# Peptides against a protein of PDB entry 3S8F: the designs that were tried, part 26

Target 1, 157 residues: chain A of PDB entry 3S8F
Amino acid sequence: VLTLFVAVPSLMTAFTVAASLEFAGRLRGGRGLFGWIRALPWDNPAFVAPVLGLLGFIPGGAGGIVNASFTLDYVVHNTAWVPGHFHLQVASLVTLTAMGSLYWLLPNLTGKPISDAQRRLGLAVVWLWFLGMMIMAVGLHWAGLLNVPRRAYIAQV
Target 2, 166 residues: chain B of PDB entry 3S8F
Amino acid sequence: DEHKAHKAILAYEKGWLAFSLAMLFVFIALIAYTLATHTAGVIPAGKLERVDPTTVRQEGPWADPAQAVVQTGPNQYTVYVLAFAFGYQPNPIEVPQGAEIVFKITSPDVIHGFHVEGTNINVEVLPGEVSTVRYTFKRPGEYRIICNQYCGLGHQNMFGTIVVKE

## One batch from the design tools (peptide; aimed at target 1 L11 A14 A19 E22)

Design b2_p14_6_s4 (made by RFdiffusion4, then SolubleMPNN; from b2_p14_6, 6 letters changed)
Fold by OpenDDE base, seed 3:
Structure b2_p14_6_s4 (fold): chain B 157 residues (1-157), chain C 166 residues (1-166), chain A 14 residues (1-14)
Amino acid sequence: as target 1 above (157 residues)
Amino acid sequence: as target 2 above (166 residues)
Amino acid sequence: LVGLLVNQAFLDAE
């Protein structure tokens, strides 16, 4: 149980980011317990992308704790569960953050703002990526629990 | 105004840190609950055992596939399995239904996987180490062994079979 | 794809 304290710094970091989002939302006029969420700039793909990444990272982080547990790791190790986990961590959070960074970086590098059409396309890309990633991740975790092996093209199930 | 903003941020951070700690305890509790309620599916790890991978094919219990299955009791067997590039030895592994089987698995070359379909047997096999897994097959038939750890060019074709006889 | 083909070639040669 003591080994699980390794998760504390990670959780602290994650919730510090969440605190920053709440603060930002409140500065933008959000009120109440959840009103600050609606006040965030959901029309900007540079914002939406990393936030969706964070959302994917939450279950991934929980899975990380599971994977770090000796007994539970035996159940999930080298099954489809593991790819499900790291796709949430890398292909969701990291990738979406990179995508979001691109939506910020390109306008700044060119000195030209993105068009409304480009903005809408960016939002579509980010949301579709997140949706696809979540579907795949859920499928992989589910398959893993059904003992579908990792790094194999066949399974009994 | 900057000071007010800083104080506000600090308050939110403290709140979320408290939440973080609470969630940590929730996760610990969930793990504890899972272990307490789902112990039947756990195969305990064997004791750490070492073997020389350079001689394992030449001498010792893994050297002769014809002698790989050893009866250790009236309804107990030990099976000495080699995982190698790219297959398993012996193949097939023949064991009786209902017998307690102790698999002693090692590798003469690289790291492999030993995943038996239809069972909860799933271990990595390291050269120089012996993986020990205990299992009782309740149903007769053929069980496929799959390598789920990348081991080279033939990894995808590395399969074995356990035949459980009535 | 190139990598897969190369790997397959090595396997076929064995």
Scores: peptide ipSAE 0.013, ipTM 0.786, DockQ to the pose 0.008
OpenDDE base, seeds 1, 2, 4, 5: peptide ipSAE 0.006, 0.006, 0.008, 0.005; ipTM 0.797, 0.770, 0.779, 0.768

Design b2_p14_7 (made by RFdiffusion4)
Pose (drawn by RFdiffusion4):
Structure b2_p14_7 (pose): chain A 157 residues (1-157), chain B 166 residues (1-166), chain P 14 residues (1-14)
Amino acid sequence: as target 1 above (157 residues)
Amino acid sequence: as target 2 above (166 residues)
Amino acid sequence: SIGLNVFLTLVAIA
């Protein structure tokens, strides 16, 4: 029960943050129900990386609520589902957010500029990392529901 | 406009939060339902039941695997199961279909998992402790036990079998 | 509009 309550701050974060992004999209001219998304600064890796991380957090959090549901945990406990859940949370959102900081924080700390080429390369890196985490989340959640255990060298069997 | 957008955002955020709370409460009620049904038998016994891992293969209910299945009620069997590096005894565990099975599971060495494929049986096995879970097999046949807690280099090949007789 | 759009989107996702 208390774990289901720990989920409320992230459910609140989902709204406060989503409304903040929609407000920004509308300031930048976006209209429609989706125009606000397209109008956001998708050329800026510091923007893109946390946003993509937040997108993967939706299934990441859904799996966490499942794991927190006591008897439901007996379906997925110590299976590949668990790494599927935590790659979405820490290996995607937390890691992508830190990667995006290379693009505003590093210059601030070192004075070293980020070139146009380095910016584009950062875009590719955060997209590939995000997409790779999403594909693997699918493989691990599914294999987990099929009772494949975590922490195993299953290629040797 | 900022004032207006802000007001509207807070208003609909309050709504979302109430909905999100109502949804979490429904999940809590649904979990409470499972805890009142026979499906809750796989929840391990909360009572501490200590044993000694260094003598469990020499004395006590785990010393003779052939004697591991004991009828404890008219439709009940207790099964003493040893999960060790890297296997389970007895092998196979043989039980009748439709009977309640109380698995008492310990380890002489390291922590092992006990995950019965196709069931909700999924319990950690700790040396020095006995893990007790309950389940009734409704379908006869062979069930594979998977070790799902890393117990060393033999972990990926650590399996066992439950045969549910007709 | 923003608050309504975000609200309906999150309800739909839920």

Design b2_p14_7_s1 (made by RFdiffusion4, then SolubleMPNN; from b2_p14_7, 7 letters changed)
Fold by OpenDDE base, seed 4:
Structure b2_p14_7_s1 (fold): chain B 157 residues (1-157), chain C 166 residues (1-166), chain A 14 residues (1-14)
Amino acid sequence: as target 1 above (157 residues)
Amino acid sequence: as target 2 above (166 residues)
Amino acid sequence: DIGERVFNLLLALA
C-alpha cells in the first residue's frame, strides 16, 4: 500500500496534462463530456504525436504501479512484461513526444511551414508508430504474464 | 481574463485529480485482491542473508555440489545453488516430487537470474547475497532454469535443469 | 496462474 503512494505524484502530473487538454478542447469549441476531444487539433502531427505518447503512457503508467508493487512485481519482474513497459514509456511517450517536438520546432526555427503533404505524412508516421507500439506492448505484456523470460532468446511456454 | 481561465483549469484539474486518486485505489485494490486470492507457490525470504562471494566456492554449503541438496526434515529439503558465469551448480538439481524445497541461491561472480520455467520461481542472484525461495514441485519432470539477467558473453547459453523425481 | 488472473483483472478494471 505504501509503495503505491509513490504513484500519486505521477498520476497527478499525468492527469493534470489531461486537464489541460480538456481545457484546450473546450476553448476550441468542444462541448459535453467527450466533445472536447474531437475539438483538439488532430490534424497537426505536432499535437497528435505527444498525445498518442500520453495515451501509451496510460497503460505504461499502470504497469509502473504494478512493477512498483512488491507482490505484483514478483509476477512480472524480468519477464517480457518489463520490455513491454519500457516500450510504452520510452519508445512511445518519449519518442512520440520527440517526434511531435520536431514537427513544431523545425518549422519554427526555419520559418518555413511544413507542406500539407508533409503534414499528412507526419500524421501517418505517428499513428503507425503508435499502432505498432501498442501491438508490440500488448504482446510483450501478455507474454510476460505467461512467464516468458526477459533477456532470453527462447521461451517454452 | 486570466482569472477566469485559471478557474476553469482548476475545475478540470480537480476532476482529473479525483480520477487519479480513484485509479490509485483501484490499483491498491488489485494488490489486495491478489494477496487475498492468490497464494504464490513461491515464497521469497523476508530476511537478507549475506555470504562472501570470494569464498563461497571453497567453503560452506555451496562448495560441494554433491552435498547441495540437504534434507532438513520429512519431505523438506534445502538446495544450495550457485549461479555463475555461465551455468548453475548443481546441474541438474534433483529433488523429489511433493517435497518442500527451499532454494538458497547465490553467485560467486556477477549478478545472474534464476528463472525456472513452469514455475513462479524468478529471482535475481547477487554476489554477496543469498536469495531464498520456497517451492513445492507437484509434477515430476524436468524444469529448465534460465538466466534472465545479462551476465556476460555467455549469458544466452546459461541454463540449468531441475529434475523432479517421483 | 497468477499472471493470467492478474491480467484478466487488470483488463476488467482498466
Scores: peptide ipSAE 0.027, ipTM 0.790, DockQ to the pose 0.040
OpenDDE base, seeds 1, 2, 3, 5: peptide ipSAE 0.000, 0.017, 0.019, 0.025; ipTM 0.786, 0.764, 0.791, 0.773

Design b2_p14_7_s2 (made by RFdiffusion4, then SolubleMPNN; from b2_p14_7, 8 letters changed)
Fold by OpenDDE base, seed 5:
Structure b2_p14_7_s2 (fold): chain B 157 residues (1-157), chain C 166 residues (1-166), chain A 14 residues (1-14)
Amino acid sequence: as target 1 above (157 residues)
Amino acid sequence: as target 2 above (166 residues)
Amino acid sequence: EIGKAVYELLLALA
């Protein structure tokens, strides 16, 4: 019940963030329905990391609603679905946001900009992390739907 | 300039709100699909029932594993199952194929899981409460019961068996 | 390249 209660304001917040991104992209010269996306600073790991986190959070949030439903939770509870869900939330959004914050914070704290090599390394890290999280999440959710149990080392399928 | 920027932001917000509404319907559809495809075969049949976990082993329908399977009708059975550290009783649980089985599951000690492979039977078992699950086994054979709730040092080895007889 | 990046980071934090 509480999850469903907070779902609405959370969605509103998410779409507000998306609106801000669109505005920023258009200010950077992006035009058209999707051109603003390309105009965003994808060369900055401090930007890319949180955005990828948000992208991972979307299916995770939808999963939260599923988990909060009495009828649907009966299907997915204590299966691999559950760890799939919170890995999207914690290991994707929270972790990537933390990573991204460091790419902004460290240069500002030290007064020294990151080198191009550090920037490229940062981009590689956050993209690879995101890719890994998506692979794991899809696998866990799929396994959960196949009734693979949580907290068990064996499975029928 | 601030006013101009504000108007621009509002326009984008309106667009995203429209998109959000569309996504809402997509999510509802996905929920409906999940319900339609993954809920068959298992029906929660029980209301909230309470028992005393400190005496459940000594008296009542869970006390004697030999009397755990009770025929309640021509093709209906009630099975009183205990989940404990670290196993299930009775073990094996023997039931006939095609019969409607009502599992009444409780625990004398800590929270356990009751996950039956090959079925959608998957419930947590709380001390002091009775979990009720109704299921009909259509195929004969052995079905493994897995504890999917951490319950102590022997959790990983806590298994049971349901034997469905022809 | 990775080594260089790490080295530069260490220098920046020193």
Scores: peptide ipSAE 0.183, ipTM 0.779, DockQ to the pose 0.015
OpenDDE base, seeds 1, 2, 3, 4: peptide ipSAE 0.059, 0.059, 0.179, 0.099; ipTM 0.805, 0.767, 0.801, 0.790

Design b2_p14_7_s3 (made by RFdiffusion4, then SolubleMPNN; from b2_p14_7, 8 letters changed)
Fold by OpenDDE base, seed 1:
Structure b2_p14_7_s3 (fold): chain B 157 residues (1-157), chain C 166 residues (1-166), chain A 14 residues (1-14)
Amino acid sequence: as target 1 above (157 residues)
Amino acid sequence: as target 2 above (166 residues)
Amino acid sequence: DIGEAVFNALLALM
């Protein structure tokens, strides 16, 4: 149980990011308990992408606690659960953050702002990516709990 | 105003900190609950046991697959399993239904997996170490052993069979 | 035009 407190620094990082988002939303005119969320720039793929990555990272982080648990690792280790976990960590947060960074970086490097069409395309890409990632991750975690092994092309459930 | 912004940030951080701590305790509680209610299904780690992977094929209990299944007591057996590139020995592993089976698994070469379909037996097998798993097969039949740790070119074809006899 | 094409291609590959 004491080992699980290793999650504290990660949670501290998470709440700091969340606090920053709330602050930003309130600066943009959001009010109330949840009004700040609506006030965030959801029309900007450079913002939406990393935020969706963060959202995917939350269940991944919870899974990290499970994976780090000595006893529970016997249940999930080398099953489809593990790929489900790191896809949430790498293919969601890292990849979507990279995508978001690209949406910001390229316009700045070229001096050309993205067109409205490009913006809409970007939004579609990141939302579809997130949706697909969530479906896959849920499926992999579910399969893992059903004792489907990783690194095998066959399984008997 | 820097001071106003600082105070606002601190207030939000305090709220989210409280939430984060609450979630931490929820996670710990869920884990504790799972462990408390599912202890029978958890395979505990045994004592650290070492072997020499360079001689395990030539001498000792893993050397002869015909002698791999050893009765240690009434309705109790120890099975000395060797996971190698690319298979298992003995193959098949024949054990009685309802008997308590202690698998002693090691590798002479590289790391392998030992995943038995239809069971919760799932361990990594490291050269130089002995993995110990205790299990009782309640149903007769064939159980496939799958290598779930990449071990080389033939990894995808590395299978074994446990035959549980009535 | 080249820049836009590159942008679109990159976005599509994301």
Scores: peptide ipSAE 0.040, ipTM 0.790, DockQ to the pose 0.018
OpenDDE base, seeds 2, 3, 4, 5: peptide ipSAE 0.027, 0.025, 0.021, 0.038; ipTM 0.756, 0.784, 0.781, 0.754

Design b2_p14_7_s4 (made by RFdiffusion4, then SolubleMPNN; from b2_p14_7, 7 letters changed)
Fold by OpenDDE base, seed 1:
Structure b2_p14_7_s4 (fold): chain B 157 residues (1-157), chain C 166 residues (1-166), chain A 14 residues (1-14)
Amino acid sequence: as target 1 above (157 residues)
Amino acid sequence: as target 2 above (166 residues)
Amino acid sequence: DIGEAVFNLLKALA
């Protein structure tokens, strides 16, 4: 059980970022329990991408606790559950953060702002990516609970 | 203004940190409860057996696949299984329905998986270690063994069969 | 096998 304390730094980091988002939203005029969320710059793919990554990281982090649990890992280990976890952690958070970073970095490096068309395309890309990743991740976790093995092309359920 | 902003940030951080710690304790409590109430079937690390992977094919209970199934008592068997690149031995593994089977699984070469379809048998097999799994097959028929740990070029074709006889 | 999977999950979580 003491092993679960490895999650403390990750949780602290995640919720510190959440605190920063709340503060930013309130600075932008958001009020109330949820008004600060709407006030965030959802029209900027450089913002949306990493935030969607964080959202995907939430269930992934919960899954990480499951995977680190001796008892629960017995159920999920080496099943499709594990790659489901990976796709939430790497293909969602890391990849979307990288995508968002590019949307910020490239305009600054080139000195050329992105066009409105590029902005809209960027938003479409990151949202579609997130949606696809969530569908796949849910499917993989579900399959894992049905005892579908990882690293195998065949399964009996 | 900066001082006021600093205070506001601290307030939000304290709130979210408190929430994070609370959730952590909830998760720990749930796991602790599970461990306290559901210990049956859990194999403690202290029961881990060791074997020499360089000699396991030549001597010992894994050396002869024809003698791999050993009756240890009334309706009780021990099956000594080798997972190797790229297959299992014995293959097929023949056991009677309703008997308590203790699988002793090891590898002479690299890490493999031992996943039996239709069961909750799912363990990694490490060279130098013996994986022990207890299971009773209630239904007769064929159960496929799948390697779910990458072990080389033939990994995708590495299958075995357990035949449960009436 | 879905029933067994659910049962295993419940055993692990309860």
Scores: peptide ipSAE 0.031, ipTM 0.798, DockQ to the pose 0.025
OpenDDE base, seeds 2, 3, 4, 5: peptide ipSAE 0.021, 0.000, 0.021, 0.026; ipTM 0.755, 0.783, 0.789, 0.772

Design b2_p14_8 (made by RFdiffusion4)
Pose (drawn by RFdiffusion4):
Structure b2_p14_8 (pose): chain A 157 residues (1-157), chain B 166 residues (1-166), chain P 14 residues (1-14)
Amino acid sequence: as target 1 above (157 residues)
Amino acid sequence: as target 2 above (166 residues)
Amino acid sequence: SIGLNVFLALVAIA
């Protein structure tokens, strides 16, 4: 029960952050129900990386609520489902957010500029990392529901 | 406009938060339902039951695997199961279908998992402790036990079998 | 409306 309550701050974060992004999209001219998304600064890796990380956090958090549901944990406990859940949370959102900091934080700390080419390369890196984490989350959640255990060299069997 | 957008955002945030709370409460009620049904038998016994891992293969209910299945009620069997590096004894565990099975599971060495494929049986096995879970097999046939806690280099091949007789 | 759009999207996702 208390774990289900720990989920409320992230459920609150989902709204406060989503409304903040929608407000920014509207300031930048976006209209429609989706125009606000397209109008956001998708050319800036510092923007893109946490946003993509937040998108993967939706299934990441959904799996966490499942794991927190006591008897439901007996379906997925110590299976590949669990790495599927935590790659979405820490290996995607937390890692992508830190990667995006290379693009505003590093210049601030070192004075070293980020070139146009380095910016585009950062875009590719955060997209490939995010997409790779999403594909693997699918493979691991599904294999987990099929009772494949975590922490195993299953290629040797 | 900022004042307006802000007001509206807070208003609908309050709504979302109430909905999100109502949803979490429904899940809590649904979990409480499972805890009142036979499906909750796989929840391990909360009572501490200590044993000695260094003598469990020499004395006590785990020393003779052929004697591991004991009828404890008219439709009940207790099964003493040893999960060790890297296997389970007895092998196979043989039990009748439709009977309640109380698995008492310990390890002489390291922590092992005990995950019965196709069931909700999924329990950690700790040396020095006895893990007790309950389940009734409704379908006869062979069930595979998977070790789902890393117990060393033999972990990926650590399996066992439960045969549910007709 | 802003806030409404986010609210309806989140309810739908739930």

Design b2_p14_8_s1 (made by RFdiffusion4, then SolubleMPNN; from b2_p14_8, 8 letters changed)
Fold by OpenDDE base, seed 3:
Structure b2_p14_8_s1 (fold): chain B 157 residues (1-157), chain C 166 residues (1-166), chain A 14 residues (1-14)
Amino acid sequence: as target 1 above (157 residues)
Amino acid sequence: as target 2 above (166 residues)
Amino acid sequence: SLGRAVRDALLALM
């Protein structure tokens, strides 16, 4: 029970970020329950990347609670489930945030804005990365539930 | 404008906090569901047992692989298994079908994994500690033991076999 | 059945 309380501050932080996004979307003219989402700058890879990272982090966070549970950890520990989890946390959230940071940082440091072609390429890269990561993560989690071992090249399944 | 914006942000935060609480209940429900569907309500547990990894090969129940399988009851056995770089002993482990098997697993060297394919047996093996797992093999045949914890250059080739006899 | 098919497809990509 005490271990699960660790999730509370993390959730509070995550939802504060979500609140900031909603506020930003509404400032940009978004209305209604979901209209604010559409109003966000989805044409900017520097924005899209970390947001997609956050989306991947949601199921990853849920998995974190599972992994931290003594009883459930027995089922998933040292199976493909674990790599699935950290690819959502590190290879999705952290990596996409880093990518997004670069899309913002480099133009600002050089004083040269990115071209439209570069922007479109950046969007393609970010979305493809997210898609690939989600496919891999789902596969790894599912394989883990089928008792596919971690750090092994062979499995019965 | 700044004060108005701050107030608006607080309102959104309150909404999302409420959502967070709802999600907490969802996660609890998911935990319950997972326990019911994937563990069948059976969670292996054991007391902490210690052993000296420096002498485990020379004395005690792990010292002789020929005596590793001990009958403790009419249909109960204890199997003393060593996981080492890079293999398992005894190998193969021979047990009868339908018997309750208690595996006592330890390591004389480094941390290893003990993952038995086709079963829910999956534990880490630490030098100085004894891992205890209880299992009953319902089907005869060969079950492969896989090391799923990196233990050195030969990790990928570290396998064992459990032979379940009719 | 659909879930199993999706599972198998995902596993094939790994």
Scores: peptide ipSAE 0.026, ipTM 0.779, DockQ to the pose 0.027
OpenDDE base, seeds 1, 2, 4, 5: peptide ipSAE 0.005, 0.021, 0.017, 0.016; ipTM 0.783, 0.739, 0.771, 0.752; seed 4 fails the geometry check

Design b2_p14_8_s2 (made by RFdiffusion4, then SolubleMPNN; from b2_p14_8, 8 letters changed)
Fold by OpenDDE base, seed 4:
Structure b2_p14_8_s2 (fold): chain B 157 residues (1-157), chain C 166 residues (1-166), chain A 14 residues (1-14)
Amino acid sequence: as target 1 above (157 residues)
Amino acid sequence: as target 2 above (166 residues)
Amino acid sequence: SLGETVFNLLKALM
């Protein structure tokens, strides 16, 4: 129970970011319950990448609560579940945030904006990365629940 | 202005905060449900059982693989298992079908894993610490033990076998 | 099993 309470600040932080996104979307003309989402700058890889990272972080965070539970961790610990969790937290959130930061930082540091072609390519890369990561993560979590061991080249399943 | 923006942000934050708290309670409820309906076979350790990894091979219940399986009662056994670089002892571990088995697992060297395929037995094995797992094998046959914690150059080949006799 | 239960519950939750 105490371990689960550690999740409170993390959740608060995560959803504070969501609140900021809602505010930004509404400032950009989005209305209604979901209209603000569409109003966000989805044409900017510097924006899309971190947001996709956050989206991947949601199931990862939920899994984190599972992993932090003594009893539930017994089910998933050192199975393929754990790499699945890591790929959501690190290879998705952290990596995509880094990608997004790069898309923003380099143009600002050099004073040279990215071309439209580079922008489109960046969007493609980020979305493909996210898609691939989600497929991989789902597969790993599924395998983990089937008791496929971590750090082993063989599995009964 | 900034003040108006901050006020607006605060309103959204309140909503999302409420959602986050709700989700937290959902997760807690989920855990509570699983605890209420299932047992993971984990024996709560009120006290950490410790051993000296430097002497565990020379003396004590882990020292002789031939005496590793100890009958403690009717249809009850304790099995003293060593996980080491790179294998398990005894190997194979022979136990009767339907018996309640208490595994006492430790390591003389580095951290290992003890993952028994076909079961929910999956624990880390730390030098100086005894891992205790209780399990009853309902089906006869061979169960492979896999090390799922990196332990060195031979990690990938570190396997054991539990033989459940009818 | 516990694993199956967790799987089903997680599917429902997420």
Scores: peptide ipSAE 0.016, ipTM 0.776, DockQ to the pose 0.039
OpenDDE base, seeds 1, 2, 3, 5: peptide ipSAE 0.013, 0.015, 0.012, 0.012; ipTM 0.781, 0.734, 0.776, 0.742

Design b2_p14_8_s3 (made by RFdiffusion4, then SolubleMPNN; from b2_p14_8, 9 letters changed)
Fold by OpenDDE base, seed 4:
Structure b2_p14_8_s3 (fold): chain B 157 residues (1-157), chain C 166 residues (1-166), chain A 14 residues (1-14)
Amino acid sequence: as target 1 above (157 residues)
Amino acid sequence: as target 2 above (166 residues)
Amino acid sequence: ELGETVRNLLLALA
């Protein structure tokens, strides 16, 4: 219970970002309950990458609540679960945000827009990265639940 | 124009914030329900017990691995385990099946892990602290102890064994 | 074991 209350600021932040996305989507002509999502600039890797990072951050954040809970952490601590969590938080959110930032920053700094080919390649990269990270994260979490230890090269499951 | 945009943003923020809070209460309710209907299956946190890591090998209950297993009552044992670079003592740890085992684990050197495969025993072992874990082995056999906290060059080979006898 | 672990996880709330 206390852990969940500690999570309140994080949840508030997360949903504030969601609110910003909704606002942006609606400004772009999106309507209805979900239409605003489709109206977001999914053709821009500078946008897609951070958003995918945020999507990965959702289960990672949920896992964070688990990891932060004393009793629940007992189950998952120093198992493969923990690397799974890290890869969602760092290798997904942080990395994808950095990638997205790069896609925005470089064109603006140089004054040269990215080509269409570069844009398409960028989209492919971030989506593939996200997919790979999700697969790996699910695998690690699953292994963790099977008590596969962290920092061990062998496990008998 | 900016004010209009800010008001719009605020409206969405309020909505999502409300949703966030609602979800929080749902989670709290679920926790409350679980606690009310089920017994927690996790070992409660014990009191912090301290020990001098510089003398733990020389004196006290961890000093002699041959005396590490102490019967404290009918079908109750305390096992004093040292996790060190790079192994465990005693090794193997021999305990009877069905007995309540209290593991008292500490380290004379650096931080180690104590992960027993096939069980839910998984604790950090800190020099100067005693980790206490209570467990009853229902099945006889061998249980491998794995160090899951990096402790040096030999970390990857740091294993122990618990032998549960009928 | 996974099922039991999940169960324990769900029941390990305090």
Scores: peptide ipSAE 0.023, ipTM 0.789, DockQ to the pose 0.028
OpenDDE base, seeds 1, 2, 3, 5: peptide ipSAE 0.005, 0.014, 0.013, 0.005; ipTM 0.790, 0.747, 0.785, 0.757

